# Ledger of designs, part 101: peptides against a protein of PDB entry 3J47

Target 1, 121 residues: chain A of PDB entry 3J47
Amino acid sequence: IRLTNQLKSLKGLQSKLKDVVEYLDKVINKELPINHTILGKLQDVFNLLPNLGTPDDDEIDVENHDRINISNNLQKALTVKTNDELMVIYISNLVRSIIAFDDLIENKIQNKKIQEQRVKD
Target 2, 26 residues: chain B of PDB entry 3J47
Amino acid sequence: NAQYHLLVKQGDGLLTKLQKYGAAVR

## One batch from the design tools (peptide; made by RFdiffusion4, then SolubleMPNN)

Design b2_p23_8_s4 (from b2_p23_8, 10 letters changed)
Fold by OpenDDE base, seed 5:
Structure b2_p23_8_s4 (fold): chain B 121 residues (1-121), chain C 26 residues (1-26), chain A 23 residues (1-23)
Amino acid sequence: as target 1 above (121 residues)
Amino acid sequence: as target 2 above (26 residues)
Amino acid sequence: SELDEKIEEMNRLLQKIHDLLEK
């Protein structure tokens, strides 16, 4: 039962990670805005993943200790990778927001200058 | 972690400057 | 490299905004 659940979770995670990578690539390529709802749900799933690898069952079989250590290291590595990806997305969105705002400000300044010139003429 | 925090801080600083500029242009 | 490019873009924007605020 545990191994099947881990495999199912890993397959689900793998599919989700693929979707995230594809989404990230589209965001990097400026093709799509970030969907905050999808991102939030993804974060929640990743925050729950550490809890899925901790069996609440007290059966310390020594053979599972090496597998648990590998699972914990993999989970830690996946968490770090996910955090790095989310960081890149966040920075990318921030930069785009800043560019858009800069262009808006410049357009307003130009419009104001044109209006001031028309009043002087 | 430290590089991330530095980058976020720089971005927040820029956003704040943009907000001030946008308010001054209004 | 892509992260570095975005950081550089952000820095260029910061500089442009700074120049606009000084005018």
Scores: peptide ipSAE 0.339, ipTM 0.861, DockQ to the pose 0.040
Fold by OpenDDE base, seed 4:
Structure b2_p23_8_s4 (fold): chain B 121 residues (1-121), chain C 26 residues (1-26), chain A 23 residues (1-23)
Amino acid sequence: as target 1 above (121 residues)
Amino acid sequence: as target 2 above (26 residues)
Amino acid sequence: SELDEKIEEMNRLLQKIHDLLEK
């Protein structure tokens, strides 16, 4: 029962990570804006990941050690993948902020040119 | 990942443009 | 003034990016 619940939780996490990847691909393709709720959920997952890998110090018999190692390797791989996804989201937000700032600078330059022309007239 | 590096490079290019514009507005 | 504040915020963001890329 406990092992089945852990496997179900891991499958649920994997499905959510897949949904995040699909969302990130849409954000990279500029099809969708970044959803702050998805970012918050990813951060929550990262904060919980260290707790998912602590085996309680209880007597896990030698036969469970191989299953735990496989689970830990999958969890590490999922952690690395999720970290890469968070980096992509962060960079995508940064690029959007840079573009918005470029537009703001261009608007300021145009306003300055208009003011300089008015002073010369 | 190569896609990540490409995105970073594009961001740096935009940054350089922004710096030039910021200097021109001062 | 609001534009200048956004410029400063962007410069802070750029510096953070630079620091992250140099690591």
Scores: peptide ipSAE 0.323, ipTM 0.862, DockQ to the pose 0.422
Fold by OpenDDE base, seed 2:
Structure b2_p23_8_s4 (fold): chain B 121 residues (1-121), chain C 26 residues (1-26), chain A 23 residues (1-23)
Amino acid sequence: as target 1 above (121 residues)
Amino acid sequence: as target 2 above (26 residues)
Amino acid sequence: SELDEKIEEMNRLLQKIHDLLEK
């Protein structure tokens, strides 16, 4: 039962990670804005992942040690990959906010120049 | 981690400069 | 490479903002 639940959770995480990658690609390509709800749920999953990897010390079965190490290394590699993806999202949003603000400032400067010219005429 | 924090810090610095510019243009 | 390109774009925007603030 516990192992089946872990496998189901891992499959759910893998599916969610795929959905996030697809969403990230659309965000990088400027096709969609970032969904804060998806990001929050991902962050929650990542905060829970380190807690899922603490084996309670009690079952010393020597044959599972290699599988546990592979699972922990895979979880660590997946965590690093998702941190990199979240970083790319954050930077992409920051750059977009900066561009939007720059355009807003330029528009305000142009409007001010037009008003000043109309007062001089 | 260190490169990530440096990049975030640079972005925050940029955002702060942008905010100051927006306040000066008002 | 795509991350580096975005960093360069951000730096170009920073420079434009700096040039506008100095005027």
Scores: peptide ipSAE 0.346, ipTM 0.863, DockQ to the pose 0.040
Fold by OpenDDE base, seed 1:
Structure b2_p23_8_s4 (fold): chain B 121 residues (1-121), chain C 26 residues (1-26), chain A 23 residues (1-23)
Amino acid sequence: as target 1 above (121 residues)
Amino acid sequence: as target 2 above (26 residues)
Amino acid sequence: SELDEKIEEMNRLLQKIHDLLEK
């Protein structure tokens, strides 16, 4: 039962990570804005992963130690991957903010030129 | 972690440059 | 990397802003 639930959770996580990657690609391509709710849910899933790998103290057979190490390494690798995805999101938001700011500056410069022309006329 | 921190630092540097440009256009 | 390409795009935008401010 416990192993089946872990496998199901891992498959669910894998599917969700794929959805996040696809979303990130759309954000990179400027097709969609960043959704903070998706990011928050992803963070929550990863914050819950440590709790999935806590061995209940009652069944410490020596064979479980290698499995625990593999699980911890996989969890660490998943956490790193998520941090990388969050970073890509952050940089994508920065780039978008920069573009928006560029457009605002250009608009302000144009408006100033129009006002200067009107004062000369 | 180090690569992440470097990328964040580069992004912050660019944001700071943008802020300076925005202040100069005011 | 895709991230490096975005940083380059951002730098290019900053250069355009700079050129507009110097005019």
Scores: peptide ipSAE 0.353, ipTM 0.865, DockQ to the pose 0.037; fails the geometry check

## One batch from the design tools (peptide; made by RFdiffusion4, then SolubleMPNN)

Design b2_p24_1_s1 (from b2_p24_1, 14 letters changed)
Fold by OpenDDE base, seed 5:
Structure b2_p24_1_s1 (fold): chain B 121 residues (1-121), chain C 26 residues (1-26), chain A 24 residues (1-24)
Amino acid sequence: as target 1 above (121 residues)
Amino acid sequence: as target 2 above (26 residues)
Amino acid sequence: SSELDRLIEEMNQLLQKVRELADK
């Protein structure tokens, strides 16, 4: 039962990660804005993933140890990959914010120069 | 993990500064 | 004018830091 749930969760996560990657590619290409709801749900899933990979201490059969180690390594690798993807999204948003503020500042400077010129005339 | 948290902290610092500048320009 | 130029410079510095973070 637990392995089946882990596999189902992993498949769900894999599908979700694929959706996130596709979304990221669209965001990088400036085709779509960030959906905060999707990111929040993804974060919640990842916060739960470490808990899904901890076998309850009571029935570690030795034959499953290699599969558990592979699962833990895969889970760790997936967590790192997701953190990297979230980081790229976050940095991309920061850059966009900075550019938008730069444009706002430039527009205000230009407006002020036009007003100052009108007062001198 | 530690590198990620450091990067996030640096980005938040930049965002906070940017917000202050945006408010000063308003 | 001087204050605005200072704000632009500070924003450019922030942008540079963000680029440095993205390139890592």
Scores: peptide ipSAE 0.338, ipTM 0.840, DockQ to the pose 0.081; fails the geometry check
Fold by OpenDDE base, seed 2:
Structure b2_p24_1_s1 (fold): chain B 121 residues (1-121), chain C 26 residues (1-26), chain A 24 residues (1-24)
Amino acid sequence: as target 1 above (121 residues)
Amino acid sequence: as target 2 above (26 residues)
Amino acid sequence: SSELDRLIEEMNQLLQKVRELADK
């Protein structure tokens, strides 16, 4: 019973991971807008994933070790790629906010100069 | 990673300067 | 004015670094 429930949970996780990959592919292909809520949840999932890159030296049979290592390397590569994409989005948003704030400051300075000129006239 | 952290720090520094400038223009 | 110009320059430098990272 416990093992069957764990296997069912693992299959459910695998299906969800597939849906996430399909979503990420659609976002990469610009078929869908970037959903920040989905990306945030994905980031939370990755932060909760145990470090897939520490080979804890536990004696698991050599044939399963290669498949697990390939899966872990792929998942790590996907995690790194997702982190890099999130970072680029974050920086791009930061820069956009800076530009918008600069324009706002310049507009305020111009408005202040116009008001000062109106008081002198 | 290191280049990214440097870029984030530069962005945060710029944002802080913008905030100070915006406060001075008020 | 000079402080704003300096801020714009720092922003442009940041944008350039973002572009360089995106091109890698």
Scores: peptide ipSAE 0.331, ipTM 0.835, DockQ to the pose 0.069
Fold by OpenDDE base, seed 4:
Order: sequence, then structure tokens, then C-alpha cells
Structure b2_p24_1_s1 (fold): chain B 121 residues (1-121), chain C 26 residues (1-26), chain A 24 residues (1-24)
Amino acid sequence: as target 1 above (121 residues)
Amino acid sequence: as target 2 above (26 residues)
Amino acid sequence: SSELDRLIEEMNQLLQKVRELADK
């Protein structure tokens, strides 16, 4: 029962990670704004990942050691993937912030130029 | 992990500089 | 004006660094 729930949770996480990657690709391509809800869900998944790979210490039968190692390797791989996705989100936010500041600076330059022209007239 | 943290730290530095520019332009 | 040009240049340098980080 517990392994089936872990596998289902892992599939759910994998699907969610895929959705996030697809979203991030759209954000990088400037097709969509950053969605805080997706980011929050990724963070929730990341925070839950450590809990998905803790077998409760209660029944470490020796036959489960190989299955535990496989589960831990998958969890590590998912953790790395999640970190990479979070990094892409972070970079995307930085790029958007920079663009917004560029537009702000340009608007200020234009306003100053208009004021200087009005003083000369 | 270490490379990721370095990347984040560099990005935070860029964001901080950007915020200073935005404040100077206001 | 010169201060604003400096701010733009520094922002462009930040953009380049962000791009370099994204390409790694």
C-alpha cells in the first residue's frame, strides 16, 4: 500500500514538474507571465519530496533495501530536476524585472527630454 | 547544488543593482 | 543625463550577466 502511494505521488509530482517546465518555457519565450500559483505548487512539491522518500523506519525488511535505494535515487533525481526548474523560474523573474526597469528608465528619459525641450521653447 | 547557489547569489546581486537603479531614477 | 546613461549601461551589464547565467 505505501509503495503504491509513493509511486502515485511520484507520478503526480512528475506530471506537475512537466507542467512547470512547460510553463517556464512559455515564460522564457515571453508568451506568459510568471504564475505565482505554479511557483507555490512547485515549492510545495519540493517541501513534500523529502517526505515521499522517507520510508517509515518500521519495516526495513532486508528485501526492501534495493527498493529503498531505487526510491532514494529517484527522489534525488527529482530533487535535482525541481532545483533546476526553480532556477529557471528565478532567472525568468530576474529577466522580467530587468525589462520592467528598462521600460521605466526609458520613460524617465523621454519625460526629461520633453521637459528640457519645453524650457528651451 | 553549489553551482545553483552561486547562480542564485549572482542573480540576487543583479537584482539588488537593478533595484538601486530604479530607486535612483525615481 | 549622464547619470541616467550610466544607469542604463549598468543595467545592460546586469542583463548580460543574467544571460550568461541562463546559458550555463
Scores: peptide ipSAE 0.359, ipTM 0.848, DockQ to the pose 0.078; fails the geometry check
Fold by OpenDDE base, seed 1:
Structure b2_p24_1_s1 (fold): chain B 121 residues (1-121), chain C 26 residues (1-26), chain A 24 residues (1-24)
Amino acid sequence: as target 1 above (121 residues)
Amino acid sequence: as target 2 above (26 residues)
Amino acid sequence: SSELDRLIEEMNQLLQKVRELADK
């Protein structure tokens, strides 16, 4: 039962991660703004992952040590994957900020040219 | 982790340069 | 102004670095 729930949660997480990547691709392509709510939900899922890998203290049989190591490695791999996704979001925000600054600069250049023309007239 | 921190540091450096540029244009 | 052109060039260099980071 626990393993099936973990696998289902992992599949759900994988699907959601795919959706986040697809969303990020749309954000990179300027089709959608970054949604902080998706990021917050992803962080919440990861904060719950440590609790999915802790065996309840009541049945420590020695055979569980290899399973704990596999679960910890999987959790670490998922944490790395999340960090990579957060990085893509961060880069996307940087790119958007740069584009916004470019537009602001161009607008200021145009306004300055208009003012210089008005002073010459 | 190290590659992530390096990328974040590079991004922060770019952001700082962008902020300086924006302040110089103001 | 030459200063503005310099600032635009610095911004373009920044954009290029961001693209290089995104492609890695």
Scores: peptide ipSAE 0.346, ipTM 0.840, DockQ to the pose 0.070; fails the geometry check

Design b2_p24_1_s3 (from b2_p24_1, 12 letters changed)
Fold by OpenDDE base, seed 4:
Structure b2_p24_1_s3 (fold): chain B 121 residues (1-121), chain C 26 residues (1-26), chain A 24 residues (1-24)
Amino acid sequence: as target 1 above (121 residues)
Amino acid sequence: as target 2 above (26 residues)
Amino acid sequence: DEELEKLIEEQNGLLELIRKLADE
């Protein structure tokens, strides 16, 4: 029962990670704005991932040691992948912020130029 | 790991400059 | 004028930092 739940949770996480990557690709391509709800769900998945890979300490039978190592390696690989996704989200947010500031500066420059022209007339 | 932390640190520096800029524009 | 020039210089520094970040 527990392994089936872990596999189902992992499959759910993998699907969610795929959805996030697809979302990030659309954000990088400027097709979509950053969705804070997706970011929040990723953070929730990250906070829950350590709990998904902790075998409850109640049955360390010697046959489980290889299964624990496989689960830990998979959890590490997922953690790395999700760190890379968070990095891409972070960079995408930075780029969007910079574009918004560039537009703000350009608007301010234009407003100053209009004021300087009005003072010369 | 180290490259990731460097990238994040650079991005935080950029964000801080951007925030200072936005405060000077207001 | 001087404050605007500082602001433009700060933006150029930001854009350069983004470019470096994108090339990594």
Scores: peptide ipSAE 0.328, ipTM 0.861, DockQ to the pose 0.081; fails the geometry check
Fold by OpenDDE base, seed 2:
Structure b2_p24_1_s3 (fold): chain B 121 residues (1-121), chain C 26 residues (1-26), chain A 24 residues (1-24)
Amino acid sequence: as target 1 above (121 residues)
Amino acid sequence: as target 2 above (26 residues)
Amino acid sequence: DEELEKLIEEQNGLLELIRKLADE
């Protein structure tokens, strides 16, 4: 009974991970807008994942090592890719904020020039 | 990693200048 | 006048940083 419930939970997690990957692929292909709530939850999941790329040096048999290494390398690659995507979004938002600020400065400069001209008239 | 950290540092430098400017505009 | 000139100089410095970021 306990093992069957763990297998069912793992299958459910695998299905959810597949849905997340499919969503990320659609976002990469610009088929869907970036959902910040989904990205935030995904980031939280990656931060809660134990460092699957630290081989804790404890003795587990050589035959499982290759499959675990492939899974860990894939998860590390997905983490790096997600970090790169989050960085691109961060930079894009930063650039947008700077442009909006430049427009605000230019508007303030223009308003000041108009006020100075009104005081001279 | 190194290029990532350089880009983040440049972004932080820009954000700091933007914050100084926003304080001067008040 | 001096405060506005400082504002323009700081804006130009920001635009130059943006151009450098866009060229990378």
Scores: peptide ipSAE 0.276, ipTM 0.847, DockQ to the pose 0.073; fails the geometry check
Fold by OpenDDE base, seed 5:
Structure b2_p24_1_s3 (fold): chain B 121 residues (1-121), chain C 26 residues (1-26), chain A 24 residues (1-24)
Amino acid sequence: as target 1 above (121 residues)
Amino acid sequence: as target 2 above (26 residues)
Amino acid sequence: DEELEKLIEEQNGLLELIRKLADE
């Protein structure tokens, strides 16, 4: 029963990760805004993944040690990959915010110049 | 790791300048 | 006038940093 649940969770995670990558590609291509709610839930799932890979300390048979090391390495690699993806999202949002403010600034400068010209006329 | 921290630090610096500017324009 | 000049200088500084970030 536990192994089947782990496999189902891993398949669910793999599907979700694929959806996130596809979403990231759309965000990079400027096709969609970031959904913060989906991102937050994904972060929560990934923060819980470390706890899903810890076998309850009560059945460490020595034959599982190599599988545990592979699982820990995979989990570490998944955590690093997730951090890198979240980073790309963060930087993309930051750049978009900066561009939007630059446009706001330019609009305000132009409006001020127009007002100053109208007062001189 | 190091290149990433540098990129994040540069972005945060830009955001801080942008926030100061946005506050001065209000 | 001085406030507007400061705003323009700050804008130019932001644009330069955006360009550097986009070129990486």
Scores: peptide ipSAE 0.300, ipTM 0.854, DockQ to the pose 0.073
Fold by OpenDDE base, seed 3:
Structure b2_p24_1_s3 (fold): chain B 121 residues (1-121), chain C 26 residues (1-26), chain A 24 residues (1-24)
Amino acid sequence: as target 1 above (121 residues)
Amino acid sequence: as target 2 above (26 residues)
Amino acid sequence: DEELEKLIEEQNGLLELIRKLADE
């Protein structure tokens, strides 16, 4: 039962990570807005990853060394993939902030020109 | 990793310029 | 006028950095 639940959770995480990548690609392409709920859940998964990698000090059987290496390689690969995803989100937020600021500046320039014209009339 | 950190550093530099600009517009 | 021109120049510099970031 415990192993089946862990495998199901890992498959669920892998599927969710794929969905996040696909969502991020759509955000880069300006097709969808950033979903903070997906990001929060991803961060929660990452905060739990170090806790999943703490071996409870129960019996280092020598046969587990290959399994520990596979788990560490998977955890490292997941960490790299998520760092890339977080980067894409960060860049997307920066670009959105710049566009919003650009629009604010243009609006301020236009308002100033209108006020200067009203003072000359 | 190194390219990622360079990209983040450029983005932070951009955000800092944007903040200075926003403060000058106020 | 001069401060507004400086702001527009800074904005153009920001857009160029975004373009570089999108091309990588």
Scores: peptide ipSAE 0.307, ipTM 0.859, DockQ to the pose 0.073

Design b2_p24_1_s4 (from b2_p24_1, 15 letters changed)
Fold by OpenDDE base, seed 2:
Structure b2_p24_1_s4 (fold): chain B 121 residues (1-121), chain C 26 residues (1-26), chain A 24 residues (1-24)
Amino acid sequence: as target 1 above (121 residues)
Amino acid sequence: as target 2 above (26 residues)
Amino acid sequence: SAELEKKIKEMEQLLNKVRELADK
């Protein structure tokens, strides 16, 4: 029962991660705005994930180690993958912000040119 | 990781250049 | 104008690099 529930939770997480990747691809393609709520919840899930990178609790029995290591490696791989996804989102937002700022600068330059022309007339 | 950090650094550099330009246009 | 166009081009190059990383 417990193992089956863990596997189901992991499959659910994998499905959600796939949805995030698909959403990321749409954001990169500028087709959809970023859903900050989904990102925040995903980030919260990662913050709640046990530190998959601290092997330092050395004391639990050798026979469970290989299966726990495979599960931990999968969770670590999922954490890395989602970190990479969050990074792609961050870069996409940064690029969008830069483009919007560039457009704003160009608009200001045009407005300044129009004002200078009005003062000369 | 390293490629990502490099890309972020390049983006930040570009943002900084844009900010300087925006300040010069004011 | 020319300096702005240069910066826009640098942004487009960055966008292309982001896409390349996302496709991997």
Scores: peptide ipSAE 0.308, ipTM 0.854, DockQ to the pose 0.061
Fold by OpenDDE base, seed 4:
Structure b2_p24_1_s4 (fold): chain B 121 residues (1-121), chain C 26 residues (1-26), chain A 24 residues (1-24)
Amino acid sequence: as target 1 above (121 residues)
Amino acid sequence: as target 2 above (26 residues)
Amino acid sequence: SAELEKKIKEMEQLLNKVRELADK
């Protein structure tokens, strides 16, 4: 029962990670803004991931040890992949913030130039 | 990794431009 | 202007943190 629940949780996480990657690709392509709700859900998944990988110290029969190691390796690989995805989201947000700031500066420069021209006239 | 570094480099380039414009507005 | 400069500085700090994470 516990292994089946872990596998189901991992499959759910994998599906969510896929959705996030797809969302990130759309953000990288400038098709969509970053959705803070998706980012928050990813962070929640990350915070829960360490708890999903802690085998409760219940008597793990030696035959289950190999299955647990395979599951843990897959979970670690998924954790690394999800960390990379979060990093891409973070950079994408940073780049968007920079662009928005660039536009604000350009607007200020234009306004200043207009004021300087009015003082010379 | 390489795509990430490229994206970071692009962000740094934009930030540098932004800083130059900020200095010109002062 | 000062608030904008503060935001730039915060973004620079974030970029540096991202760079440090990328180098690990």
Scores: peptide ipSAE 0.324, ipTM 0.860, DockQ to the pose 0.555; fails the geometry check
Fold by OpenDDE base, seed 5:
Structure b2_p24_1_s4 (fold): chain B 121 residues (1-121), chain C 26 residues (1-26), chain A 24 residues (1-24)
Amino acid sequence: as target 1 above (121 residues)
Amino acid sequence: as target 2 above (26 residues)
Amino acid sequence: SAELEKKIKEMEQLLNKVRELADK
């Protein structure tokens, strides 16, 4: 039962990660804005993922130790990869915000110059 | 890690420029 | 425009929060 749930969760995560990668590619290509709701739900799922790899049940069957170590290493690697992807998204949004602000400043400067010229005329 | 730090540094540089422009417009 | 200045301030606050999150 536990292994089946982990596999199902992993498949769900894999599908969602694929959707996130596709979304990231669209964001990198400036085709779509970030959906904050999707990002928040993704973050929540990832914050819960480390807890899915801790068997709270004390039945350590020794035969699963190698599989558990591989699973933990994979989970850690997936967490790192996800953190890196989220970080890229974050920086991309930051850069977009900076560009939008630069454009706003330029527009303000131009408007001020136009007003100053109108007062001199 | 190194690529991330570089990207963060570039973002900080852009932010600093933006702040300077914002101050010049005030 | 006071509205534009308000938007600038809001963006600066967002950037500060973003920086704080990046430092964590």
Scores: peptide ipSAE 0.308, ipTM 0.850, DockQ to the pose 0.282; fails the geometry check
Fold by OpenDDE base, seed 3:
Structure b2_p24_1_s4 (fold): chain B 121 residues (1-121), chain C 26 residues (1-26), chain A 24 residues (1-24)
Amino acid sequence: as target 1 above (121 residues)
Amino acid sequence: as target 2 above (26 residues)
Amino acid sequence: SAELEKKIKEMEQLLNKVRELADK
């Protein structure tokens, strides 16, 4: 039962990671806005990952050690991949914030020029 | 990781410069 | 104006670098 639940959770995480990748690609292409709910759920999964990788110090037979090493390597690979994806989202948001701020500055400059011209007339 | 941290640092640097410019235009 | 254009160009370079990382 516990192993089946872990495998189901891992498959669920893999599916969510794939969905996040596809979402990130769409955000990079400016096709969709960032979904904070997906990011929050992904962060929750990451906060749980260290707890999934804590070997309960129970007598894990040597045959399970190879399966655990494969699982840990897969978790590590998934963690790295998802971290890279979260990083891309963060940069994309930062860039959007910079663009919005540039536009705000330009609008302020234009408004100031219009006010100065009205005072001279 | 290292290339990403460099990219984030460059973005933060740009944001800081932009904030300085916005303060100078006030 | 020229300083703003320089910052916009730096931001575009950052966007391109993000895109390159996403395509890997």
Scores: peptide ipSAE 0.305, ipTM 0.855, DockQ to the pose 0.062

